# Peptides against a protein of PDB entry 3VA4, part 10

Target 1, 107 residues: chain A of PDB entry 3VA4
Amino acid sequence: EPIGQLRLFSGTHGPERDFPLYLGKNVVGRSPDCSVALPFPSISKQHAVIEISAWNKAPILQDCGSLNGTQIVKPPRVLPPGVSHRLRDQELILFADFPCQYHRLDV

## One batch from the design tools (peptide; aimed at target 1 R30 S44 K45 D97)

Design b1_p25_1 (made by RFdiffusion4)
Pose (drawn by RFdiffusion4):
Structure b1_p25_1 (pose): chain A 107 residues (1-107), chain P 25 residues (1-25)
Amino acid sequence: as target 1 above (107 residues)
Amino acid sequence: LEELEERLEELEESLAYYETRLEEL
């Protein structure tokens, strides 16, 4: 069962898209092989990874050296490539110009 | 060389995307 959710907000690309997050590596990228496939040209083919060790542990987000970056929306931050960031519930993230929101599920 | 070509392709696609978005505005 999914233990988290990544909500890609509605935009020029259409209504919201929700992606389940599972234990282990959840790769965010353009490639259809990615666990979270965001099929938009500005997204890197392997853009970021969200690693989840357990349902009761914070996911770790890392940028994989993406072209257009990964940012935390609030507080505003750029995530340097390869630096781990613990995701908080409801935390807003930008992958390139695409805003998303992480939500921890129950349980 | 293959990795560099793949990175260039991403750059070109991103640039075309942001140019299209700028024209829409």
Fold by OpenDDE base, seed 3:
Structure b1_p25_1 (fold): chain B 107 residues (1-107), chain A 25 residues (1-25)
Amino acid sequence: as target 1 above (107 residues)
Amino acid sequence: LEELEERLEELEESLAYYETRLEEL
């Protein structure tokens, strides 16, 4: 079972989509090989990574040097490449201009 | 410790936001 979930909110691209997150590195990117595949031109092939080390620890989000950036919404903050950000449950994230939300699943 | 780390992250995010806002004034 997945340990977490990344929700891509509905928008011009289409309906809401939920991506399961597992132990280890969950790559976010335009490449179809990514765990969280966001097939949009403004998303880098390997845009960011969400690393989950354990079910009882906060996941770590890092931007991978994306072209259009990764941002935390509340409060607004651009993540410099390679800087670790601990994800809180219900955290709102922008990958480029695409709003997403992390959710911790009960395992 | 997890709670403390979470609070620290929240404060760091807040600090970054206000530093940016101050530069824009």
Scores: peptide ipSAE 0.067, ipTM 0.547, DockQ to the pose 0.026
OpenDDE base, seeds 1, 2, 4, 5: peptide ipSAE 0.039, 0.066, 0.066, 0.041; ipTM 0.574, 0.603, 0.594, 0.527

Design b1_p25_1_s1 (made by RFdiffusion4, then SolubleMPNN; from b1_p25_1, 19 letters changed)
Fold by OpenDDE base, seed 4:
Structure b1_p25_1_s1 (fold): chain B 107 residues (1-107), chain A 25 residues (1-25)
Amino acid sequence: as target 1 above (107 residues)
Amino acid sequence: SAAEKEREEERRAAAEYYAALAAAR
């Protein structure tokens, strides 16, 4: 069952979309086989990863060396590739120019 | 609804940050 949710906000690309997040690695990327598939040219095929462990349900976000980067909105921070960032509930993330929000689900 | 309002506020905050990043490039 899903442990969290990543919301892609609505924009010029289309309507809002919600992606379930599960235990283990949830890859964010342009490739259609990604857990969070963002089929947009500015997104790298393997852009970032959100990893959720069994002992700590707070996700760890890492950029995978993406072309256009991964940023935390508040406080503002560009994530260096491979550096772990613990996501808080309601945290806002930019994958390239796409605003997203993490939401922790009650499980 | 309150939830919809919250989502819109968060989206706006994200958009403003993006705009600032874009302006700096």
Scores: peptide ipSAE 0.082, ipTM 0.598, DockQ to the pose 0.033
OpenDDE base, seeds 1, 2, 3, 5: peptide ipSAE 0.051, 0.045, 0.040, 0.047; ipTM 0.572, 0.573, 0.573, 0.580

Design b1_p25_1_s2 (made by RFdiffusion4, then SolubleMPNN; from b1_p25_1, 16 letters changed)
Fold by OpenDDE base, seed 2:
Structure b1_p25_1_s2 (fold): chain B 107 residues (1-107), chain A 25 residues (1-25)
Amino acid sequence: as target 1 above (107 residues)
Amino acid sequence: SAAEEARQEELEAAAAYYAALAAAR
């Protein structure tokens, strides 16, 4: 069962979408094979990864060397490729310019 | 609510900023 959720906020691209996050590596990218498939040209095929090692540990977000980057909104920070960022519950993330929010599920 | 509006405004401002950065890459 999912341990977390990544919400893609509604925008010009369309309505809000919620993606379940599981133990292990949840790849964010344009490729339809990604756990979090964001089928937009500005998203790299393999853009970033959210790794969840345990239900009681904060997920780790890493940019995978994406073209248009991965950023934390508050405090604002561009994530260098491969650098581990521990996600806080309700944290706001930009994949390219697509705003998302991480939510820890009660499981 | 006012809090929700403020949050959305902040998010949009940040998105615009980072979009501009991305466009420059």
Scores: peptide ipSAE 0.114, ipTM 0.622, DockQ to the pose 0.033
OpenDDE base, seeds 1, 3, 4, 5: peptide ipSAE 0.064, 0.073, 0.073, 0.050; ipTM 0.595, 0.612, 0.617, 0.591

Design b1_p25_1_s4 (made by RFdiffusion4, then SolubleMPNN; from b1_p25_1, 15 letters changed)
Fold by OpenDDE base, seed 4:
Structure b1_p25_1_s4 (fold): chain B 107 residues (1-107), chain A 25 residues (1-25)
Amino acid sequence: as target 1 above (107 residues)
Amino acid sequence: MAAEEERRREEEEARRYYEERRRRE
């Protein structure tokens, strides 16, 4: 069962989409085999990773050296590649120019 | 209604941040 959710807000690309997040590594990227597949040119094939461990259900977000970056919105912060960021519930994230939100599921 | 409005506000905040940053680059 999913431990969390990544919501891609609606936009010119289409409607809102919710991606389930599971224990282990959830890769965010343009590649269709990514757990969070964002099939947009500005997204790197492997853009970022959201890792959730069994002992720490708070996800760790890392940029994977993406071209257009990964940013936390509030407070504003560009994530350097490979630097761990612990996601807070309801945290707003930009993958390139795509606004997303992490939501912790009550499971 | 309230939940949708909050989501919309959050989305707008995220977009605004991007736009502001893009203008500064």
Scores: peptide ipSAE 0.097, ipTM 0.668, DockQ to the pose 0.033
OpenDDE base, seeds 1, 2, 3, 5: peptide ipSAE 0.090, 0.075, 0.064, 0.092; ipTM 0.660, 0.650, 0.632, 0.667

Design b1_p25_2 (made by RFdiffusion4)
Pose (drawn by RFdiffusion4):
Structure b1_p25_2 (pose): chain A 107 residues (1-107), chain P 25 residues (1-25)
Amino acid sequence: as target 1 above (107 residues)
Amino acid sequence: SAAEQETWIAEALARMPPVEDVPDD
C-alpha cells in the first residue's frame, strides 16, 4: 500500500495528477519507467529520488543533478545535487517549473 | 491555506531562471 502521495498541482498540463509513494526508492523523472513519471520536457529523465525507509519515517528527497533543479517552496531553498532533505507533510516542492506537494498517508 | 500556497508557489517561480528542455539521448 502507498505510504505517501506526491500531488502534481493542476496547470497548463491539465488537472492535478496524484502519484503514490511506496517504501524504498521512488524516482521522479520524465522516463515512463520512473516511479513518479512527470512526462514534461523540462523534467530530467532521472530528476530526483524520494527514499522512504518506513511508514513512520520522514521521506528523504535528493536532487539527482537535474538540469532545471529541485527547490523547496517554503522556506525557499534550492536543493543542491545529492544533498538529503527530509520531507515534511504538506511540504511544497518544485521539480523544474512544476509545483508538487508531498502528503504523508496513514499508516 | 490554498491561497497562501498559491502565493508562495508564484513567488518561488518568479525567482527562478527560465527552464530548459532536457534533450533526449
Fold by OpenDDE base, seed 5:
Structure b1_p25_2 (fold): chain B 107 residues (1-107), chain A 25 residues (1-25)
Amino acid sequence: as target 1 above (107 residues)
Amino acid sequence: SAAEQETWIAEALARMPPVEDVPDD
């Protein structure tokens, strides 16, 4: 069962999408085999990864050396490639120019 | 709210340099 959720907000690309996040590595990227597939040209094939080690631990977000980067919105921070960022519940994230939000699910 | 959402998104995007399409393999 999913432990978290990544929401892609609605925009010019279309409506809102919600992606379930599971234990282990949840890859965010343009490749269709990614757990969080964002089929947009500004997204790298393997853009970032959200790793969830346990249900009671904050997920770790890492940029995978994406072209257009991964950013935390509040406080603003561009994530250096490969550097771990511990996600807070309701964390607002930009993958390239696509705004998203992480939400911890009640499981 | 939708208005608040539009605001933070716009502000966040405004802080970014222009994005470019990722080259195909």
Scores: peptide ipSAE 0.636, ipTM 0.925, DockQ to the pose 0.780
OpenDDE base, seeds 1, 2, 3, 4: peptide ipSAE 0.634, 0.635, 0.630, 0.632; ipTM 0.924, 0.924, 0.923, 0.924

Design b1_p25_2_s1 (made by RFdiffusion4, then SolubleMPNN; from b1_p25_2, 8 letters changed)
Fold by OpenDDE base, seed 2:
Structure b1_p25_2_s1 (fold): chain B 107 residues (1-107), chain A 25 residues (1-25)
Amino acid sequence: as target 1 above (107 residues)
Amino acid sequence: SAAEQQAAIAAALASLPPVRDVPDE
């Protein structure tokens, strides 16, 4: 059962897509075996990770040393590689130039 | 709101350094 969801907003790449997030590590990246597979050239094969340790705890986002980085939209800032960022519900995130949104599911 | 969200996203995108294609490894 998914604990959260990551939405990739629509854009020039195509329509909106939703990715379920589960307990454990949800890897965001260009590699097709990533939990959140973003098959775009600006995305690193293993770009970032969203770790959910429990259903009642905020997920942790970490950039994995990606080429084009991971940014929080509000307030705007670049996430240093490997530094834990607690995701807030409805958090807006940029993976490279791709805007996404995390939301917690009611489980 | 959706409009405010879109504006925030647009601002963040505008602040990005140039994006490069990631080479295959």
Scores: peptide ipSAE 0.744, ipTM 0.953, DockQ to the pose 0.921
OpenDDE base, seeds 1, 3, 4, 5: peptide ipSAE 0.734, 0.743, 0.737, 0.741; ipTM 0.951, 0.953, 0.951, 0.952; seed 1 fails the geometry check

Design b1_p25_2_s2 (made by RFdiffusion4, then SolubleMPNN; from b1_p25_2, 9 letters changed)
Fold by OpenDDE base, seed 2:
Structure b1_p25_2_s2 (fold): chain B 107 residues (1-107), chain A 25 residues (1-25)
Amino acid sequence: as target 1 above (107 residues)
Amino acid sequence: SAAEDAAAIEAALASLPPVKDVPDD
């Protein structure tokens, strides 16, 4: 069962979408085989990764050297490629120009 | 709150450098 969820907020691209997150590496990217597939031209084929090592540990977000970057919204900052960022529940994230939100699921 | 989050997102989007289309292989 999913341990977390990544929500893509609604926008010009369309309605809100929810992506389940599981143990291991959840790749965010434009490639259709990504766990979090964001089929938009500003998203790199393999843009970022959300790694969940255990159900009781905060996920780790890393940018994978994406063209348009990955940012945390609060407080605002660009994530350097390959640097681990521990996701907080309800964390707001920008993948390129697409705002998303992570939240932990009850498990 | 949802309103505060929306405002923060808006601010973050506004501060982004211009985004580019990522080329296909």
Scores: peptide ipSAE 0.772, ipTM 0.960, DockQ to the pose 0.972
OpenDDE base, seeds 1, 3, 4, 5: peptide ipSAE 0.762, 0.771, 0.765, 0.770; ipTM 0.958, 0.960, 0.959, 0.960

Design b1_p25_2_s3 (made by RFdiffusion4, then SolubleMPNN; from b1_p25_2, 7 letters changed)
Fold by OpenDDE base, seed 2:
Structure b1_p25_2_s3 (fold): chain B 107 residues (1-107), chain A 25 residues (1-25)
Amino acid sequence: as target 1 above (107 residues)
Amino acid sequence: SEAEQQRAIAEALASLPPVRDVPDD
């Protein structure tokens, strides 16, 4: 069962999409094999990873050396590749120019 | 609020460096 959710907000690309996040590594990227598949030109094949080590622990977000980067929205900052960022519930994230939101599921 | 989130997203997007298409292998 999913432990969290990543919401891709609606935009010029299309409607909103919600992706379930599970224990382990949830890869965000353009590759269709990614847990969070974002099939857009500005997204790297393996762009970032959201790792959930336990149901009661905050997920860890890492950029995987993406071309266009991964950014936290508030406060705004680009994540250095490979550096762990603990996600807060409702945290807003940019993968390249695509705004998303992490949501912890009540399981 | 949703309005505050929308504004924060807009501001973050506006501050981004130019975005490039990722080349295929």
Scores: peptide ipSAE 0.744, ipTM 0.955, DockQ to the pose 0.953
OpenDDE base, seeds 1, 3, 4, 5: peptide ipSAE 0.733, 0.740, 0.735, 0.744; ipTM 0.953, 0.954, 0.953, 0.955

Design b1_p25_2_s4 (made by RFdiffusion4, then SolubleMPNN; from b1_p25_2, 8 letters changed)
Fold by OpenDDE base, seed 3:
Structure b1_p25_2_s4 (fold): chain B 107 residues (1-107), chain A 25 residues (1-25)
Amino acid sequence: as target 1 above (107 residues)
Amino acid sequence: SAAEQQAAIAAALASLPPVRDVPDA
């Protein structure tokens, strides 16, 4: 079962969507084979990755050299490509212009 | 709160540089 969740907030693209996150690498991108598939033109085929090494450890978010970038909302910060960012529960993230939220599941 | 969350998101979006479509490989 999933140990985390990435929520894509509702917007012009449509309603809110929740994506399960599992141990290992959860790729965020426009490619349909991504764990978190965001089929939008501003999203890179392989935009970012959320890696979860253990259920009791904070996931690591890395931008994969995306065109439009990955940013943390609070505090505002652009993530340099390949630089590890430890996700906090309820972390607000922008993949390009799409706001999302990471949620740790109490499994 | 939801309001604070939305405000933070709005602020972040407003500060974004121009976003463009990603070309296919």
Scores: peptide ipSAE 0.748, ipTM 0.953, DockQ to the pose 0.967
OpenDDE base, seeds 1, 2, 4, 5: peptide ipSAE 0.740, 0.748, 0.741, 0.748; ipTM 0.951, 0.952, 0.951, 0.953

## One batch from the design tools (peptide; aimed at target 1 P41 I43 K45 N68)

Design b1_p26_1 (made by RFdiffusion4)
Pose (drawn by RFdiffusion4):
Structure b1_p26_1 (pose): chain A 107 residues (1-107), chain P 26 residues (1-26)
Amino acid sequence: as target 1 above (107 residues)
Amino acid sequence: SLSDELTDLHDELELHLQDLHELLQD
């Protein structure tokens, strides 16, 4: 069962798309192989990873050296490539110009 | 019509830039 959710907000691309997040590596990228496939040109083929060790542990987000970056929306931050960031519930993230929101599920 | 053409051009540029970025990483 999914233990988290990545919400890609509605936009020019259409209505909101929700992606389940599972234990282990959840790769965010443009490739259809990615666990979270955001099929938009500005997204890197392997853009970021969300690693989840357990349902009761904070996911760790890292940028994988993406072209257009990964940012935390609030507080505003750029995530340097390869640096771990612990995701909080309801935390807003940008992958390139695409805003998303992480939600922890229950349980 | 012009806005769609500009969006297509922007998407194509993004693909080229991604390819170039991958080549630099390799």
Fold by OpenDDE base, seed 5:
Parts: C-alpha cells; structure tokens; sequence
Structure b1_p26_1 (fold): chain B 107 residues (1-107), chain A 26 residues (1-26)
C-alpha cells in the first residue's frame, strides 16, 4: 500500500499527475523505470530519490547529482547532491523547473 | 493531524538518540 503521494502540478507539460510512494526508495527521474517517472528533457534519468523507511517516519529526499537540481520552495533551499532532507507533509519541491508537492497518506 | 504529530515526535526522538550515540562514542 502507498505511504505517500507526490503530486506533479499541471503546467505546459500537461495535466497534474499523482504518483504513489511506497516503503523503500522511490526514484524520481526521466527514465521510464523510475517510480516517479517524469519524462521531460530537463529531468535527469535518475534525478532524485525519496526514501521511506517506515510509515511513521518522514520521507528522506536526496538529489542524485541531477543536472538541473532539486529545490525546496519554503524556505527556499537548493539541495546539494546526496544531502538528506526530511520531507514535511504538503512540502513543495522543484525538480528542475517542475513544481511538485509531497502528501502523507493516512495509513 | 495525529499521524503528522506522531511522525514529528518519532523524528525528534530519532535525532536525539543519534546525537546521544555520537556523544557516547567520544
């Protein structure tokens, strides 16, 4: 069962999309094999990872050395590659220039 | 929500325990 959700907001790319997040590593990237597949040129094949170690722990977001970066919106912060960031519910994230939002699901 | 509060408490406990372990290793 999904523990969380990542929402890609609507934009020039098309309508919004919701991606389920599960226990373990949820890779965000352009590769179709990624858990969160964002098939856009500005997204790296393996851009970032959201790791959920337990249902009662905040997910950990890490940039994987992406070309165009991963950023937290509020407060603004560019994530250095490999540096852990604990995601808060409803947190807004930029993968390259694509705005997303993490949502913790009721389990 | 209650689940969010539990998550926050769990994370704070984990951080405190990690800090304690690091101090004990010195």
Amino acid sequence: as target 1 above (107 residues)
Amino acid sequence: SLSDELTDLHDELELHLQDLHELLQD
Scores: peptide ipSAE 0.050, ipTM 0.548, DockQ to the pose 0.016
OpenDDE base, seeds 1, 2, 3, 4: peptide ipSAE 0.047, 0.036, 0.053, 0.036; ipTM 0.518, 0.538, 0.555, 0.516; seed 3 fails the geometry check

Design b1_p26_1_s1 (made by RFdiffusion4, then SolubleMPNN; from b1_p26_1, 21 letters changed)
Fold by OpenDDE base, seed 5:
Structure b1_p26_1_s1 (fold): chain B 107 residues (1-107), chain A 26 residues (1-26)
Amino acid sequence: as target 1 above (107 residues)
Amino acid sequence: SAAAAARAAEEARLEELNAEHERLLA
């Protein structure tokens, strides 16, 4: 059962998409094998990772040395590769130029 | 509720952690 969700907002790529997040590592990337598969050329094959250790703990986001970066929107900053960022509920994230939002699920 | 309190505590903790990282990267 998913304990979080990553929403990809609608854009030129198409409609909004929701990706379930589970305990453990949720890889974000262009590869279809990723938990959060973003099949776009500006996304690295393995772009970032969202790791969830427990249902009552904030997920950890790390950029995996992506070509076009991972950014937090509020406050704005680019995440250096491998630096941990704890995700707040409703956190807005940019993977390359694709805006996404994390939210916790009530489970 | 206890669950709500735990979530609130975690939210506060992550704010502190992220603030520390901001300072370290400055």
Scores: peptide ipSAE 0.195, ipTM 0.735, DockQ to the pose 0.021
OpenDDE base, seeds 1, 2, 3, 4: peptide ipSAE 0.057, 0.108, 0.079, 0.101; ipTM 0.605, 0.660, 0.644, 0.654

Design b1_p26_1_s2 (made by RFdiffusion4, then SolubleMPNN; from b1_p26_1, 22 letters changed)
Fold by OpenDDE base, seed 4:
Structure b1_p26_1_s2 (fold): chain B 107 residues (1-107), chain A 26 residues (1-26)
Amino acid sequence: as target 1 above (107 residues)
Amino acid sequence: DAEEAERERRERELERLNEEHEALKA
């Protein structure tokens, strides 16, 4: 079962979409085989990764050297490639220019 | 400065989006 959720807010690209997040690596990217597939030109094929451990359930977000970057909204922070960021519940994230939100599921 | 202002503007926009989406699902 999913441990978390990544919400892509609605916008010019279309309606809101929710992606389940599981234990292990959840790749965010334009490639259709990504766990979080964002099929948009500004998203890198492998843009970022959200890794969830069974031990703490707190996801670690890393940018994978994306062209248009990964950013935390509050407090503002551009993530350098490969730098770990522990996601907080309800945290707002920008993948390129796409606003998303992480939600920790109560399981 | 301009960079700070733009960052704050974007933050407010995303917070608004969050509130709107939460309201829709309520």
Scores: peptide ipSAE 0.229, ipTM 0.723, DockQ to the pose 0.028
OpenDDE base, seeds 1, 2, 3, 5: peptide ipSAE 0.019, 0.019, 0.028, 0.022; ipTM 0.434, 0.478, 0.539, 0.491

Design b1_p26_1_s3 (made by RFdiffusion4, then SolubleMPNN; from b1_p26_1, 21 letters changed)
Fold by OpenDDE base, seed 1:
Order: C-alpha cells, then sequence, then structure tokens
Structure b1_p26_1_s3 (fold): chain B 107 residues (1-107), chain A 26 residues (1-26)
C-alpha cells in the first residue's frame, strides 16, 4: 500500500499522472525502471529520489545530480545535488520544468 | 512537418546533453 503520492500535473506532455510512493527509495527519472518514470528528454535517467522511512515521517527529496535540476516552488529553492530536503504535504516540486506535487496518503 | 522536425531535433539535443552530463557524473 502506498504511503505517498507524486502527482505530475497535466501539460504539453499530456494528462495528469499519479505515482504511488512506497517505503524506501522512490527514484524519479527518465529511466523506465524508476518508481516515478518521467519519460521526457529534459529529465535525467536518475533525476531525483524521494526516500520514505516511515508512514508518519516526512519524506526526503534529493536531487541526484540531474542536468536540469530539482526545485521547490514555494518558497523557491534549487536543491543542491545530494542535499536532503524534507517534503511537506502538498509540496510543489519542479523536476526540470515539470511541475509535480507530493501528497501524503492518510493510510 | 517542419515543426515536428524541430521538436525532434530539440529532443535529441536534450537527450545528448543529458547523456554527456550523466557520463561525466559516472
Amino acid sequence: as target 1 above (107 residues)
Amino acid sequence: DAAAAARAAREEEELRRNAEHEKQLA
């Protein structure tokens, strides 16, 4: 059962997509093996990782040294590679230029 | 048609840049 969700908002790429997040490392990237597979050219093969250690703890987002970066929208912040960022519920994230939102599931 | 070709070229370039960047990190 998923502990969280990452929503990719609709855009020029297509409709909205929801990705379940589980305990452990949820890799965000262009590679099809990623938990959150974003098959877009601007996304690195392994772009970022969302690590969830427990259902009642804030996930940790880290950029994996992506080319086009990972950013928090509000307040604006570029995430340096490998630096941990604790995700708040409803956090808005940019992977490259793709807006996403993290949502904690109350399960 | 021209627009499609332009999009393809941009995507190829982006993929190339990503590949080079990822190779440098490895």
Scores: peptide ipSAE 0.615, ipTM 0.906, DockQ to the pose 0.911
OpenDDE base, seeds 2, 3, 4, 5: peptide ipSAE 0.612, 0.613, 0.605, 0.611; ipTM 0.905, 0.906, 0.905, 0.906

Design b1_p26_2 (made by RFdiffusion4)
Pose (drawn by RFdiffusion4):
Structure b1_p26_2 (pose): chain A 107 residues (1-107), chain P 26 residues (1-26)
Amino acid sequence: as target 1 above (107 residues)
Amino acid sequence: SSDSLHDSLADLYDSLESLKKSLEAL
């Protein structure tokens, strides 16, 4: 069962798309093979990873050296490549120009 | 026409990302 959710907000691309997040590595990228496939040209083929060790542990987000970056929306931050960031419930993230929101699920 | 533009943009971004990572390796 999914233990988290990545919400890609509605935009030019159409209505909101929701992606389940599971234990283990959840790769965010443009490739259809990615756990979270965001099939937009500005997204890197392998853009970021969300790693979840347990349903009761904070996911760790890292940028994988993406071209257009990964940012935390609030507080505003750029995530340097390879630096771990613990995701908070409801935290807003940008992958390139695409805003998303992480939600922890229950349980 | 929109699919051709999409693919062209994807190729452009891929090339730019390859170039960026090659430069960082130096």
Fold by OpenDDE base, seed 4:
Structure b1_p26_2 (fold): chain B 107 residues (1-107), chain A 26 residues (1-26)
Amino acid sequence: as target 1 above (107 residues)
Amino acid sequence: SSDSLHDSLADLYDSLESLKKSLEAL
């Protein structure tokens, strides 16, 4: 049972997609092995990680040294590689130029 | 809290964006 959800908004790449997030590390990246697979050239093979612990279900987002970066939308800021950011429900994130939204599931 | 600070910063951002738009409209 997923604890959270990452929504990739629709765009030139195609329709909206939802990715379930589970306990542990949810890797965001272009590689098909990633939990959140974003098969786009501007996304790094291993772009970022969303980690959810058992004791703290609020996900921690970290950029993994991606080429085109990870950004928090409001207030806007670049997330430096390796810096932890606690995701809030409904928070908007940019992976490269792809807008995504985190949603905490009621579980 | 961290969330409280986040909300404050978000509000400040909104205020600044609003001001920016007002200035651009002059």
Scores: peptide ipSAE 0.260, ipTM 0.718, DockQ to the pose 0.019
OpenDDE base, seeds 1, 2, 3, 5: peptide ipSAE 0.089, 0.207, 0.217, 0.105; ipTM 0.579, 0.696, 0.696, 0.601; seed 5 fails the geometry check

Design b1_p26_2_s1 (made by RFdiffusion4, then SolubleMPNN; from b1_p26_2, 22 letters changed)
Fold by OpenDDE base, seed 5:
Structure b1_p26_2_s1 (fold): chain B 107 residues (1-107), chain A 26 residues (1-26)
Amino acid sequence: as target 1 above (107 residues)
Amino acid sequence: AAAERERREAERNEALEAERLAAAAA
């Protein structure tokens, strides 16, 4: 049962895509093995991780030492590799140059 | 429903603007 969702907004790459997020580690990356597979050259094979420890706790976002970085939109912040960032509901995130949004699911 | 769609569009636009700024500054 998914606890959250990562939305990749529509753009030049194509239509919007929604990725379910589960308890544990949800890896974001270009590799098809990733929970959130973003098959784009600017995305690192293992770009970032969204860890959800419980349904009632904010997920933790960490950049995994990606080439093109992970950024929070507001307030603007580039995430240093391995540094934990607690995601707010509806938070806007850039993985490299790809705009995304995290939101909690009603479960 | 209309208000929700409007908020979603605004959020998308905000994220896209941030993307453009990041790309331009790189």
Scores: peptide ipSAE 0.335, ipTM 0.806, DockQ to the pose 0.034
OpenDDE base, seeds 1, 2, 3, 4: peptide ipSAE 0.329, 0.327, 0.331, 0.313; ipTM 0.804, 0.805, 0.807, 0.793

Design b1_p26_2_s2 (made by RFdiffusion4, then SolubleMPNN; from b1_p26_2, 21 letters changed)
Fold by OpenDDE base, seed 4:
Structure b1_p26_2_s2 (fold): chain B 107 residues (1-107), chain A 26 residues (1-26)
Amino acid sequence: as target 1 above (107 residues)
Amino acid sequence: AAAALEEALAAENEAKEKKRLEELAK
């Protein structure tokens, strides 16, 4: 069962989509092999990673050196590549120009 | 669901604009 969820908001790309997040590494990227597959040109093949451990279950977000970056919306912050950011529930994230929201599931 | 995004973006934009105006007033 998923421990978290990443929601991709609706936009010019299409409707809203929800991606389940599991323990371990959840790769965000354009590659279809990614756990969170965002098949858009502005997304890097391996754009970012959301890692969830069994110890704290608080996801760690890292940009993987993406071309168009990863940003936190509120408060606004650009994530340097490889720098860990602990995700808060309901946190808003920009992968390139695609707005997403992390949701911690009550399991 | 999109309302949360719009609200957050609007708030941040307003904050940035306010800060910019304050800086220009110095």
Scores: peptide ipSAE 0.088, ipTM 0.588, DockQ to the pose 0.027
OpenDDE base, seeds 1, 2, 3, 5: peptide ipSAE 0.065, 0.071, 0.034, 0.047; ipTM 0.575, 0.586, 0.564, 0.587

Design b1_p26_2_s3 (made by RFdiffusion4, then SolubleMPNN; from b1_p26_2, 21 letters changed)
Fold by OpenDDE base, seed 3:
Structure b1_p26_2_s3 (fold): chain B 107 residues (1-107), chain A 26 residues (1-26)
Amino acid sequence: as target 1 above (107 residues)
Amino acid sequence: SAAEEEARLAEENAKKEEELLRKKAE
């Protein structure tokens, strides 16, 4: 059962997509093996990770040394590789140039 | 409360940003 969600907003790449997030590590990347598979050239094979330790605890987002970076939109911040960022509900994130939004699921 | 937790998280993240910027300036 998913305890979070990552929404990829619609764009030139196609329609909106929602990715379930589970307890543990949810890898964001271009590789099809990733929990959040973003099959786009500007996304690194293993771009970032969203780690959820508990259903009632804010996830941790870390960039994995991606080529095109991971950014928080508001307030704007580029995440240095390996630095933990606690995700707030409805947090807006840029993976490379792809806007996404984290949504906490109440389960 | 949920609002207090969100505020705490925001403050934590802001402090990390400030620290990183300080270190880069050194």
Scores: peptide ipSAE 0.305, ipTM 0.759, DockQ to the pose 0.027
OpenDDE base, seeds 1, 2, 4, 5: peptide ipSAE 0.225, 0.299, 0.252, 0.281; ipTM 0.710, 0.765, 0.737, 0.740

